# Peptides against a protein of PDB entry 8BZL: the designs that were tried, part 184

Target 1, 228 residues: chain A of PDB entry 8BZL
Amino acid sequence: SYDRAITVFSPDGHLFQVEYAQEAVKKGSTAVGVRGRDIVVLGVEKKSVAKLQDERTVRKICALDDNVCMAFAGLTADARIVINRARVECQSHRLTVEDPVTVEYITRYIASLKQRYTQSNGRRPFGISALIVGFDFDGTPRLYQTDPSGTYHAWKANAIGRGAKSVREFLEKNYTDEAIETDDLTIKLVIKALLEVVQSGGKNIELAVMRRDQSLKILNPEEIEKYV
Target 2, 242 residues: chain B of PDB entry 8BZL
Amino acid sequence: SRRYDSRTTIFSPEGRLYQVEYAMEAIGHAGTCLGILANDGVLLAAERRNIHKLLDEVFFSEKIYKLNEDMACSVAGITSDANVLTNELRLIAQRYLLQYQEPIPCEQLVTALCDIKQAYTQFGGKRPFGVSLLYIGWDKHYGFQLYQSDPSGNYGGWKATCIGNNSAAAVSMLKQDYKEGEMTLKSALALAIKVLNKTMDVSKLSAEKVEIATLTRENGKTVIRVLKQKEVEQLIKKHEEE

## One batch from the design tools (peptide; made by RFdiffusion4, then SolubleMPNN)

Design b1_p19_7_s1 (from b1_p19_7, 10 letters changed)
Fold by OpenDDE base, seed 3:
Structure b1_p19_7_s1 (fold): chain B 228 residues (1-228), chain C 242 residues (1-242), chain A 19 residues (1-19)
Amino acid sequence: as target 1 above (228 residues)
Amino acid sequence: as target 2 above (242 residues)
Amino acid sequence: SIDELREEIAKKLYEEALK
């Protein structure tokens, strides 16, 4: 069966392994990204941390560079590989081009990497989608989304993972220029969006904020509760 | 003609990596390994199943491996796979030491191996490693640490955890009895014996069937010690008296 | 392309880092 082979086209033109990888993403914890005026915000559903688990080892939001952050949905181990390669590329770009990557550039790199894994013999697709946020050198906030196929698009707001549909529906209704007029409102929008699918309030949300010319800040639970 | 290596781990229609899940299932049948983090140390306790009298006693620990001066691990799963992975861990740790002139941070060593594990789930011609590992270590960044990794390349830090046979029951017991912030190495050892006694399918826990290693700090140095059989016997005896 | 070359370099560096 074509679906039991490496990533190949079915007779009807489907890449089943890519589609199945997308199903893996849909099983992942929900992540949301929102681009504000001068802020980008990532929010992720925290899995119920087992009582004996160290929370520091459960991170779904990571910096790729000083100006770029990524959240993902899907296979954590796959994500780690992508993150590591992206980090190397960010540093390489700084060395060779003498400038940080644009958010679009690093997104394209990640997308290309994913695409190659859909086409290379003896490889399966990455079972991850990613939300990539950050600031370009000119100070423009950016949000991109990638999927297992290697496609990518720019977004004002988007969500990935198991609750993505509900979160997107919320964002479609509530994302307005007024809703992102301030940094605080933008943060509030992300939290509200996640609360559509996350049970038990702010304790189960990880939130990261990147403001213009500032480093990534992960909000603590107390800070998140101020917006709830 | 690079033939489509039919042995590639692929996604199911439901987005599952069955080869990884099957590897995890295999680990569920392996001997039990416990890890417990204490305030003053960290320990591994592992079930020894192959008590072959003919095994040359020179073999230190069948299931607990020293990785470097600051880290050790225990394995549950396919022995041959375990040997490969433990060797890789040692090599990675050594290379890091040579390159940076300092010991590799614990989590970094764990992640390095996890990336290898992940690769074996993604690249053709390879199967997942049928091994889960518990890692104990000390570094200057986080102090005493306990990690668990599985065939997928996922890992996590833990206060206490279990892999292998009856791991779910063991974890439940650990959750009940583990006292956060109050755990001494002595109490952790007692807890390990308690849990093993209940999770090992033996009527009586014997020292010959249990390997225990402790990792402590003495005079600013990490000390990894495998408990002697007599010490384990004493722990078992103490448990039986309680 | 320059991008492809960079990717190859990054990949090599990553693989070396795994060793």
Scores: peptide ipSAE 0.008, ipTM 0.605, DockQ to the pose 0.017; fails the geometry check
Fold by OpenDDE base, seed 5:
Structure b1_p19_7_s1 (fold): chain B 228 residues (1-228), chain C 242 residues (1-242), chain A 19 residues (1-19)
Amino acid sequence: as target 1 above (228 residues)
Amino acid sequence: as target 2 above (242 residues)
Amino acid sequence: SIDELREEIAKKLYEEALK
């Protein structure tokens, strides 16, 4: 059966392993990204952590560099590989080019990495989609999304994971210039978007904010509740 | 390093490369791309399928890529594969420019990529690229040019051609309406709209669903321009009035 | 190095894309 093979074309021209990897992403926790005027915001659905598990160890939002962060949906182990390679590339770029990566550059790098894993025999696709946000050196906020195939696009707002459809529908209706006029409104938009799919209020949301010329800030639950 | 038995694209008993054929099948499901060569320019016209409100407007084109100052391409097939190939094209072109201090000839760039495509059909552990490309360009050797390449690494020069969904029907229409030696860029644009209107699986052709790029020469320089939505709307309107 | 050249080319292409 073509579905168990290495990533090869089916008779009808499908790459089943890529499609199945996309299904793995759809089973992942929901992540949302929104680009504001001078802010980028990532929100992730918190999975119920086992009572004995340290919540600090379950982070779905990570920094790739000082100016770039990423949220993902799908296989955590796969994400770790991508994150590590991306971090190395960000550092390498700083050393060789003497500037931080643009958000597009690092997105393209990640996309290319994913694509290679769809074309090399003996490798399976990465079971992750990612939202990559940050600021270019000129201060422009950016949001990109990648999928298991290695495709990438720039977005004003997007979502990935289980609740992505509902969240995107919400964002399509509510993303306006007025809705992102301020940092606080942008954060509120992300929270409202996540609440479309998250059942237990602000306590089950992880939010990260990056403002222009500032480091990634992860909001605590109390800060999140102020926006609800 | 466990050499995972990279299944090489192999011949069938009938001498067919099924993985290449299946890649071509994947392209058949992709959005339509047209290329038309005129006396005074070349154009690419591509179906735009991904219209999302949340997409960042910074996207110059979904399916049309500038390769260098003298060449552009359109892609039908797997987007991620397309991105890899378009990056390679840009790298090849830039390396040539650096090495020879002149732009790479159009056919040479196409051939270089086709060699890569071919390699992915022959060497173990790789699948074919699920992508066909149309190339438009200008060089001092042959002037305006249009090329098509497929997953096998084959390519050819064309006066007009089509890849992607309903490509066979489009090619038939192009054969019927293309007037060799008399094709202006204006007439080529009209022809592109005519063909897309008939071959795209849409009830009504709209400017939002069509991307058009033109390559012309002005004052001894190549100009690659993506038509604005208003310009495309005018072309569509003109077609509807005829 | 080939990697350095790739990065330089990537940078140039990016800059051109922003224009």
Scores: peptide ipSAE 0.007, ipTM 0.495, DockQ to the pose 0.069
Fold by OpenDDE base, seed 2:
Structure b1_p19_7_s1 (fold): chain B 228 residues (1-228), chain C 242 residues (1-242), chain A 19 residues (1-19)
Amino acid sequence: as target 1 above (228 residues)
Amino acid sequence: as target 2 above (242 residues)
Amino acid sequence: SIDELREEIAKKLYEEALK
């Protein structure tokens, strides 16, 4: 029965629950991340929010700390758990180590958390992939991705969710040093990448930018339209 | 029986731990990793998977991890499991160093991890780690060493061994070509290339698809070095000329 | 003892996995 919240190996060596969690991610709204020279940008496909739903409640981009933010694809409820734990860890790190976390550190924390949920009885994997962006204390921009298995890698650019394949193909062709030479060009690259899979232009895109030594900024639709 | 496939590591009527066996099956699908012990050093050679163009190039090694100043390992299997285990190895080694003010002996580090792996096969609520490891190291007790561990928590010392895809064929070739007592690091490198060329499912062996690390002693210090791509190319070229 | 440390580490890892 597929209903058992037990991640076990199949006879052929597969972790079906992890694979199924990855399928849940593929059903999620598309998210894209790009690392520029002095900027990191996250873009997310806005799902058609029901007319009566408060747009403020459907944030797919969340700050983990002043220097780190995350976008995700997959189960929103699962994401909340991960985000909350990550935020606690970021604050704990500041208190104990007296420095903010590196992007790699918090990514590793999240990855380890996900991995544990693939190995513990009575627990299912998290049905989320995440793009984690930010700046290290030395001012280096970083982009990481995690998946339900708990793997993580550093990227120049990447995408997750239903349109990830098309977005990645676009990024593979268009991500160049020239394309990220300026902050504006980097933002434009993210928008163009999302437009490969998002219909109706900039109105259906949530975009967040983080510059060196600056807080996360979520762009309004008018600001997004300036790039399109 | 499906009952033994759905529950965390229990014995079958035949006395088999199917979850451990299935974990080992998962490792069989991983890229090939081999280790060779020489008189003057130890090496790891691992198949590198195709790197995505958008991957940040900062990854010096995909499958070879430095554990401490005297030890490194290579992994075959689930990457996330490997990351957890390699982190634990580093922590164990560091704690030992802090406690005893000397580096942990190689076998003790291997055993410590094997106990953890075994626990994940015995205690309820956990699956086995889907990872096998090759360990290379030097200590004052046994000198240069090569170990292999599997998901069950079993380990052994080796002169040469292989894990991952086509490991059985690789081991057979190593048995034929390994010259006990006469193995230099240079000859070991040549042997590694020879074996990888035959065991990797590639038409042509390229330096981009192979990671090699050597562990040697220089001036009373352990040196762990990952070969540059150009060095690996030279080894491949030499093999093709032979 | 080294064995005690191994057990402690294993226990901690187990407990952390259950958190």
Scores: peptide ipSAE 0.012, ipTM 0.492, DockQ to the pose 0.056

Design b1_p19_7_s1 (from b1_p19_7, 10 letters changed)
Fold by OpenDDE base, seed 1:
Structure b1_p19_7_s1 (fold): chain B 228 residues (1-228), chain C 242 residues (1-242), chain A 19 residues (1-19)
Amino acid sequence: as target 1 above (228 residues)
Amino acid sequence: as target 2 above (242 residues)
Amino acid sequence: SIDELREEIAKKLYEEALK
């Protein structure tokens, strides 16, 4: 019976609900993250917003704090829950520890949250993967990825969602020290990577940039076109 | 029979906990982890399966976790479950240290986690952790120690053991080659390489695919060290020459 | 097939999660 959202092991040791949640992620719009030397960049595929939808309401890149932002692939509603909890934790950390969260800290928090939903009765896994980027208080750029299972790792570059495989293959070939030598080159790398799966150029890309000691900046289409 | 397969924390008519068994099955597909107790130290050796070019940190230890100054563990199974449990181990150890102003004895830490694991097999609405752990440690009570725990919350002390893929075959090899009372850390390292070479589903063992940690005592202090890739390469080379 | 690839990727992800 589908009535009890219980993540249980299969006879062969699989957690089907987690695997199915991962499939939900694969249906999501592609997101890419790249860590540069002094910059972190997130790019997401803009699906054609229905003409009547407010573009402002479809944000796939969200700030968690001044020093951390997140892109996700998968169920938008699930992402909202995770984002809200993460934001609360970031603020709580500032109040209790008097320092911003490290990117690893907030990633671990999100990962632990996801893991708990894979082990709690009456709860299904979150149908989202996330790319979490930002700067630690010491100015170190970080990129983390987490999946529905609650697993997380640090990356130089990664992608999630529908086109993730192609984007990762591109990044594996093209991510070099030379390719991230400057902020502009890093941005260009992200755009090129995303263009492997996005057909209509810069108009269908949302790009967010966080530089050291700067706030998150979402680039407008005109700014993106300058890099293409 | 299918009704019991999908329910957590329920005995089958035959008295089996299917979810625990299935969790153990999941662990059987995980990367191989070995533990070997020697007279002068303890080691963990684990298979590295995730070699991604884009990983930021060369994970010196993907599957080996330092728990405190005197203990480390290796994990086979679901990574997210492992992260939760290893964090819990660290918290338990830290709380004990704060309360008693001395390090937690190795077996007590293992038992504390096993109680948590057991609870997840007994209390409704939870699934078992899909994780087995090997623990290595030193304490003043028993010296060097090696423990294994499984999803049921069962644990045992071992001289040598294996979890994960091909664990049964590994244990058989360990039984054959382990010399009780004569095991040095050096010989244990060689044995670990020998067993991994046979149990890992690889044509050739490479240092990139193996992580090894040793726990020793130096000048009255516990030293936990992850071997460098070059050191592992030397061990592999030595094995190939024999 | 795309489905087989998905299954393989899911399996790999699971295996990676088990690793």
Scores: peptide ipSAE 0.000, ipTM 0.499, DockQ to the pose 0.022; fails the geometry check

Design b1_p19_7_s2 (from b1_p19_7, 8 letters changed)
Fold by OpenDDE base, seed 3:
Structure b1_p19_7_s2 (fold): chain B 228 residues (1-228), chain C 242 residues (1-242), chain A 19 residues (1-19)
Amino acid sequence: as target 1 above (228 residues)
Amino acid sequence: as target 2 above (242 residues)
Amino acid sequence: SIEELRKEIAEKLQKEREA
């Protein structure tokens, strides 16, 4: 019977499919998010784009709306589904409520979507974690993380993917009010954090910055090298 | 181990989707397909394995499918799955054209199919499609384009790539010989023949075993052309003389 | 583009509301 619950409790109370989806996330390229004072920064490990691959099609950081962007670790195809659903919700919210979503709202939407895929028969969990950053309408910078289980939390800084442990350890030591005092310092912090796990410097980092009342800006390699 | 191999696509303890990996393995045994992007066009080259003399001169490539006026694809893997996916591509493209009165952008068509592929990896009672595709196209947004998609629903844009049998070796050769920014359609055709000659498990490359399609722009229109056998023979001959 | 996506989504949502 194909209709059997795929995600079931083990005798010891584990949801193995959720745990295994988390293992899929750990195999993903590293992503880092940092909330500054008036800036949010996402950084992602550029997996060596195969020499013949078009970098345009390998975006790991995407806008969900003008005020919200997302990075992910894990299954890219799963991420695309989540991103598309989130984009639809952001636009629906603008049309129905006449205001952009809060970062918390869209995070909760994504989390709820993920949770449903952990409980629905004939569905496997999404093999992705996401870092969702942006600004609320009041200009407050926000950073949230979601995992395959559908949990979500607000963070000052966090990391997901292969190098997440090392990056988090770095951030725990180096995230201070002084380290995020300026936009440039916040960007430098993200780069330094990624350099803990990324070889060969700025060429292997994708960096995106969102400032208050500004759209998502993806930094080019030359701009990244200026911060190194 | 075996429990994760036979069931509906679920995660292994290591976070692997074995059914997707096994679908990719099946594609590895399929005939080779190449795609090469040039400055003045894009091409697909595919190995033809089933040369049945009794096949009516199929005016149409066995492995290369026209999707619309601006796009074509080649397939590696399960033929029945390929037929379903290529028909779906045509339907998606046609629905878009009817809805928006303009041709679907290349990447949007690829993405739409990839979302279908992904769904077959996530929903119960479904197996992954045992098919990888190469897409060639032109649109007003990005010009000439080459994409690859796999059973997972992942896709990427490429300057040159290969799917099917000996794809890894083919990609290695393409990486060595592909000159970024300097690739003409003529040089791309020569490169395709060179790579196929080395990667096909045949003693001698023959025009009967190779299908080639080119996509170009002429007078502001996309032209998709399947090369005639004689044209392919000339390309092979030219390669043998070099 | 986000703008094209917005338009597409708006049209889809409108059709879904009219159905």
Scores: peptide ipSAE 0.000, ipTM 0.603, DockQ to the pose 0.014
Fold by OpenDDE base, seed 1:
Structure b1_p19_7_s2 (fold): chain B 228 residues (1-228), chain C 242 residues (1-242), chain A 19 residues (1-19)
Amino acid sequence: as target 1 above (228 residues)
Amino acid sequence: as target 2 above (242 residues)
Amino acid sequence: SIEELRKEIAEKLQKEREA
């Protein structure tokens, strides 16, 4: 059966291991990304941090560089490998090109990495999708999504993981120029979108905000509650 | 379909890695290991199952391994896999020390091993390691630390956790009795005995069946100490008197 | 920190270039 092999084409042209990796993503915690005018916002569903777990080690939003951050859905261990390689590439780019990566560049790098794991014999696909947000050097906010296949696209807003369908439907309805007119409205949009699938309000949401020429800010629960 | 169960590094149609799940199942049958973080130290407590009278008493610890001067771990799962991973941890820590002339940060050592574990879940012809680990350590960045890692290569920091047999019940008890911010090493030791007494299907907890290690800071140095049997007996006795 | 990571990566990359 072709579905039992490492990523090979079926007779009908399917890459079953890629499709099954996408199912792993659908079981992941929901993540949402929104591009505002001068802000990018990532929100992630907090798995109920097991009582006694260190919240520091449960973060699903990570910086790749000063100008780029990433949220993911799917296999956390797989994500760590991708994150580490992306971080190395960001620093390598700074050393070799003397400029930070563009959000598109690092997205393409991650996408290429994922794609190679879909084509290399003896390797399974990465069981992760990622939302990659940040600012290009010119100050343009960007949002990209990658999936296990290594595809990537630019988005205004998107969601990944178990609640992604409902969150996307909400974003499709509510993402307007008015809804992102201010930074606060953009943050509020992300929170509202996550609340479609997350129970118990702001306590179960992780939010990260990146503004132009500013570092990644993780909002505390009290800051999140102000928008709820 | 059970057909995905036999192949390593393959996603099921449902997006599951059955070999990783089966490795975790194997760990569930292993002896219990506990880790508890305190304000003034961190401890590991492990069930000792192999009490053979012919074992040379020189074996200080069956399940607790010193990794370097600042870190130790306990293992639950396949002993041979555990030996490979604990050796790799020591090598990683030593290489870092040689390279940077400072001890490896605790989380970095954990992550390095977890990346190896992850690779064994992703590369064909490899099976997952049938081992979960608890790590205790001290570094200058975060002080006392407790980590748990599993066969998937996932890890997390914990204030208290358990792996191996009856781990779910142990974690529930830890959640009830762990007082955040108020945990002393003394209280942590008492809690460890309390939890082990309930999770080990033994009518009476014996010091011969329990290994305990503590990691403390004394005069700006990390001290990793395996408790003597007499010390464990005293802890058990105190628990029985309460 | 990202700064610590930068330092680590820079040192790693430097060693890889010298090898």
Scores: peptide ipSAE 0.021, ipTM 0.616, DockQ to the pose 0.014
Fold by OpenDDE base, seed 5:
Structure b1_p19_7_s2 (fold): chain B 228 residues (1-228), chain C 242 residues (1-242), chain A 19 residues (1-19)
Amino acid sequence: as target 1 above (228 residues)
Amino acid sequence: as target 2 above (242 residues)
Amino acid sequence: SIEELRKEIAEKLQKEREA
């Protein structure tokens, strides 16, 4: 069957393995990204960590470099491969170009990696979408989203994973210049957006913020509750 | 039949490359792209399907890509495949420029990419690119040019053509309305709007759903310009008044 | 800008030549 073939076209022109990888993403925990004026914010739904699991081991938001962060939805194991490749590329870029990657550059790298896995026999697509946020060297905040196909676009705000539809609908209604006027308002917007799909406030949200010329800050639950 | 459907880069008993045909089928469902050659320029007109309020406005074009100072392309098909191919086009063009200290001739750039496309249909372990391209360009050899390429690596020069959704109907309309030797860029723009209005699966053509780029020569330089939404609105309005 | 693109491509090509 075409659906079992490693990334071949169906008679009707579909790449079923890519579509099924997108279904794997839809089963992932919800992630949200919002670009503010001088801030980028990532929020992720915390899966109920088994009581005995070290909370430190289940981070869905990771730094790719000092200026770039990524959240993902879908297969965690696939995400690790992408993250590791992206981190190596970020360091390689610093060494060879003498500047940090732009958010677009590293997104394009990740997108190209994903695309190659949709075109080579013996490889399946990556079962992940990613929200990639950060600052370009000029201080411009950026948000990109990429999917299993290797498609990528720049966004003001977006969501991926299970609750992505509801969260996007919320963001489409509530993302205004006024809603992102301050860093705090931008953070509140992300939290409110996640609360559309996440039950019980700050305990079930992982939130990370990156401000201009600052490193990634992961907010603790107490800090999140201050914004609710 | 199913054996050949699941294998990349093999012929059927009938001599067909089913993976290429299926890639072409995927393109048939993509947004419409038009190319029209005029005496004083070339244009691309593309359907914009992804209109999202949350898209960053910095995204200039969904379907039209600048390749170098003298060439642009539009894409119908898989966006990720398109991104790979457009990047490759840019690299080829730049390598040529660095090697020869001259811009790559339009047809040579098209051919170089077509060889890559063809290779993905011949060498095992790869699928065809699910992308057709329209290329517009200017060079000193042939002046303004329009090319089309498909997943097989075939290409051709055109006076006017269409790829993507309802491309056959669009091509038929272009054949009827295209006036050889008399086509101005202004007339070509009007023709593009006329064809898109009939071939897009929309009740009413809107400027939000159409991207148009023009390639002209001004003062001995190539100028590639994406039309502003207001300019496209004016073209649509003019068409509605005719 | 196309100039930025040219620079990026040139840098990439330079890396490919050194590799």
Scores: peptide ipSAE 0.000, ipTM 0.496, DockQ to the pose 0.071

Design b1_p19_7_s2 (from b1_p19_7, 8 letters changed)
Fold by OpenDDE base, seed 4:
Structure b1_p19_7_s2 (fold): chain B 228 residues (1-228), chain C 242 residues (1-242), chain A 19 residues (1-19)
Amino acid sequence: as target 1 above (228 residues)
Amino acid sequence: as target 2 above (242 residues)
Amino acid sequence: SIEELRKEIAEKLQKEREA
């Protein structure tokens, strides 16, 4: 069957392995990204961590570099491979170019990696979408999304994973210049967007904030509750 | 037989490369892209299907890519494949410029990419690129040029052509309305709007759904310009008044 | 039609093989 082959075209021109990888993403925990004026915010749905799971191992938001972070939806194991490759590239870029990567650069790198896995022998696509946020060296906040196909785009706001449709619909209605006028309002927008799909308030949300010239900050539940 | 469909790009008993044909099928579902060569310039016109409110303002057209100072392309098919190929085109063009201290001739850039496309149809375990491209350019050898390439690695020069959705119908209309030797950029723009209005799967043509780029020569320099939405609106309005 | 396009591609590929 065409669906079990290496990523090949169907008679109808479909890449079924890419489409199925996108279905794997849709089963993932919801992630949202919003670009503010001087802030980028990532929010992720906390699935009920099994009582015995180390919370440190279930992070859906990770730093790629000091100026770039990523949230993902889909296969966690696939995400680790992408994250590690991206981190190596960020460090390599610093060593060879003597500047940190731009958010676009590292997004393009990740996108190209994903695309190659859709054309390479004996490889399946990565079962992940990613929201990549950060600041360019000029202090410009950026948000990019990439999917299993290796497509990438720049966004003002976006969502991936299970609740992505509802979250996007909320963001399409509520993302205004007024709604992102301040850092706090931007954070509130992300929380409100996630609450469209997350039932148990601030306890089930992981929120990360990156401000201009600051490192990634993961908010604790108490900090999140202040915005609810 | 399923044997030829599920493996690396191999010949069928009939000598067909099914994976290439299936890649072309994928392109047929993509948004329409037109190219028209005029005496005083070249244009690309592309359908925008996905207008998302939350997209960040892209400095460049979603479907029209500047390759270098003298060339641009439009793509139909798989966006991720297109991104890889457009990046490769830019790299080839820059490498040539560095090596020869002059811009790469348009046809040579097209050929270099077509060799890559062809290789992906011949080497084991790779799928074809699900992308067709229209190339517009200017060089000192042939002046204004329009090329089309497909997943097989074949290419050709054109006076006017179309790729993507309803491309066959568009090409038929272009054949009927294209006046050889008399085509101005202004008339080419009008023709592009006329053809898009008939071939796009939309109830009404709107400027938000159309990207147009022109390539002209001004003061001995190539100028690649993406038309502003207001300019496209004026072209549409003019067409509706005719 | 897509069939015509497939035929054209097939014919082009065949001509290139015979050349």
Scores: peptide ipSAE 0.008, ipTM 0.504, DockQ to the pose 0.031; fails the geometry check

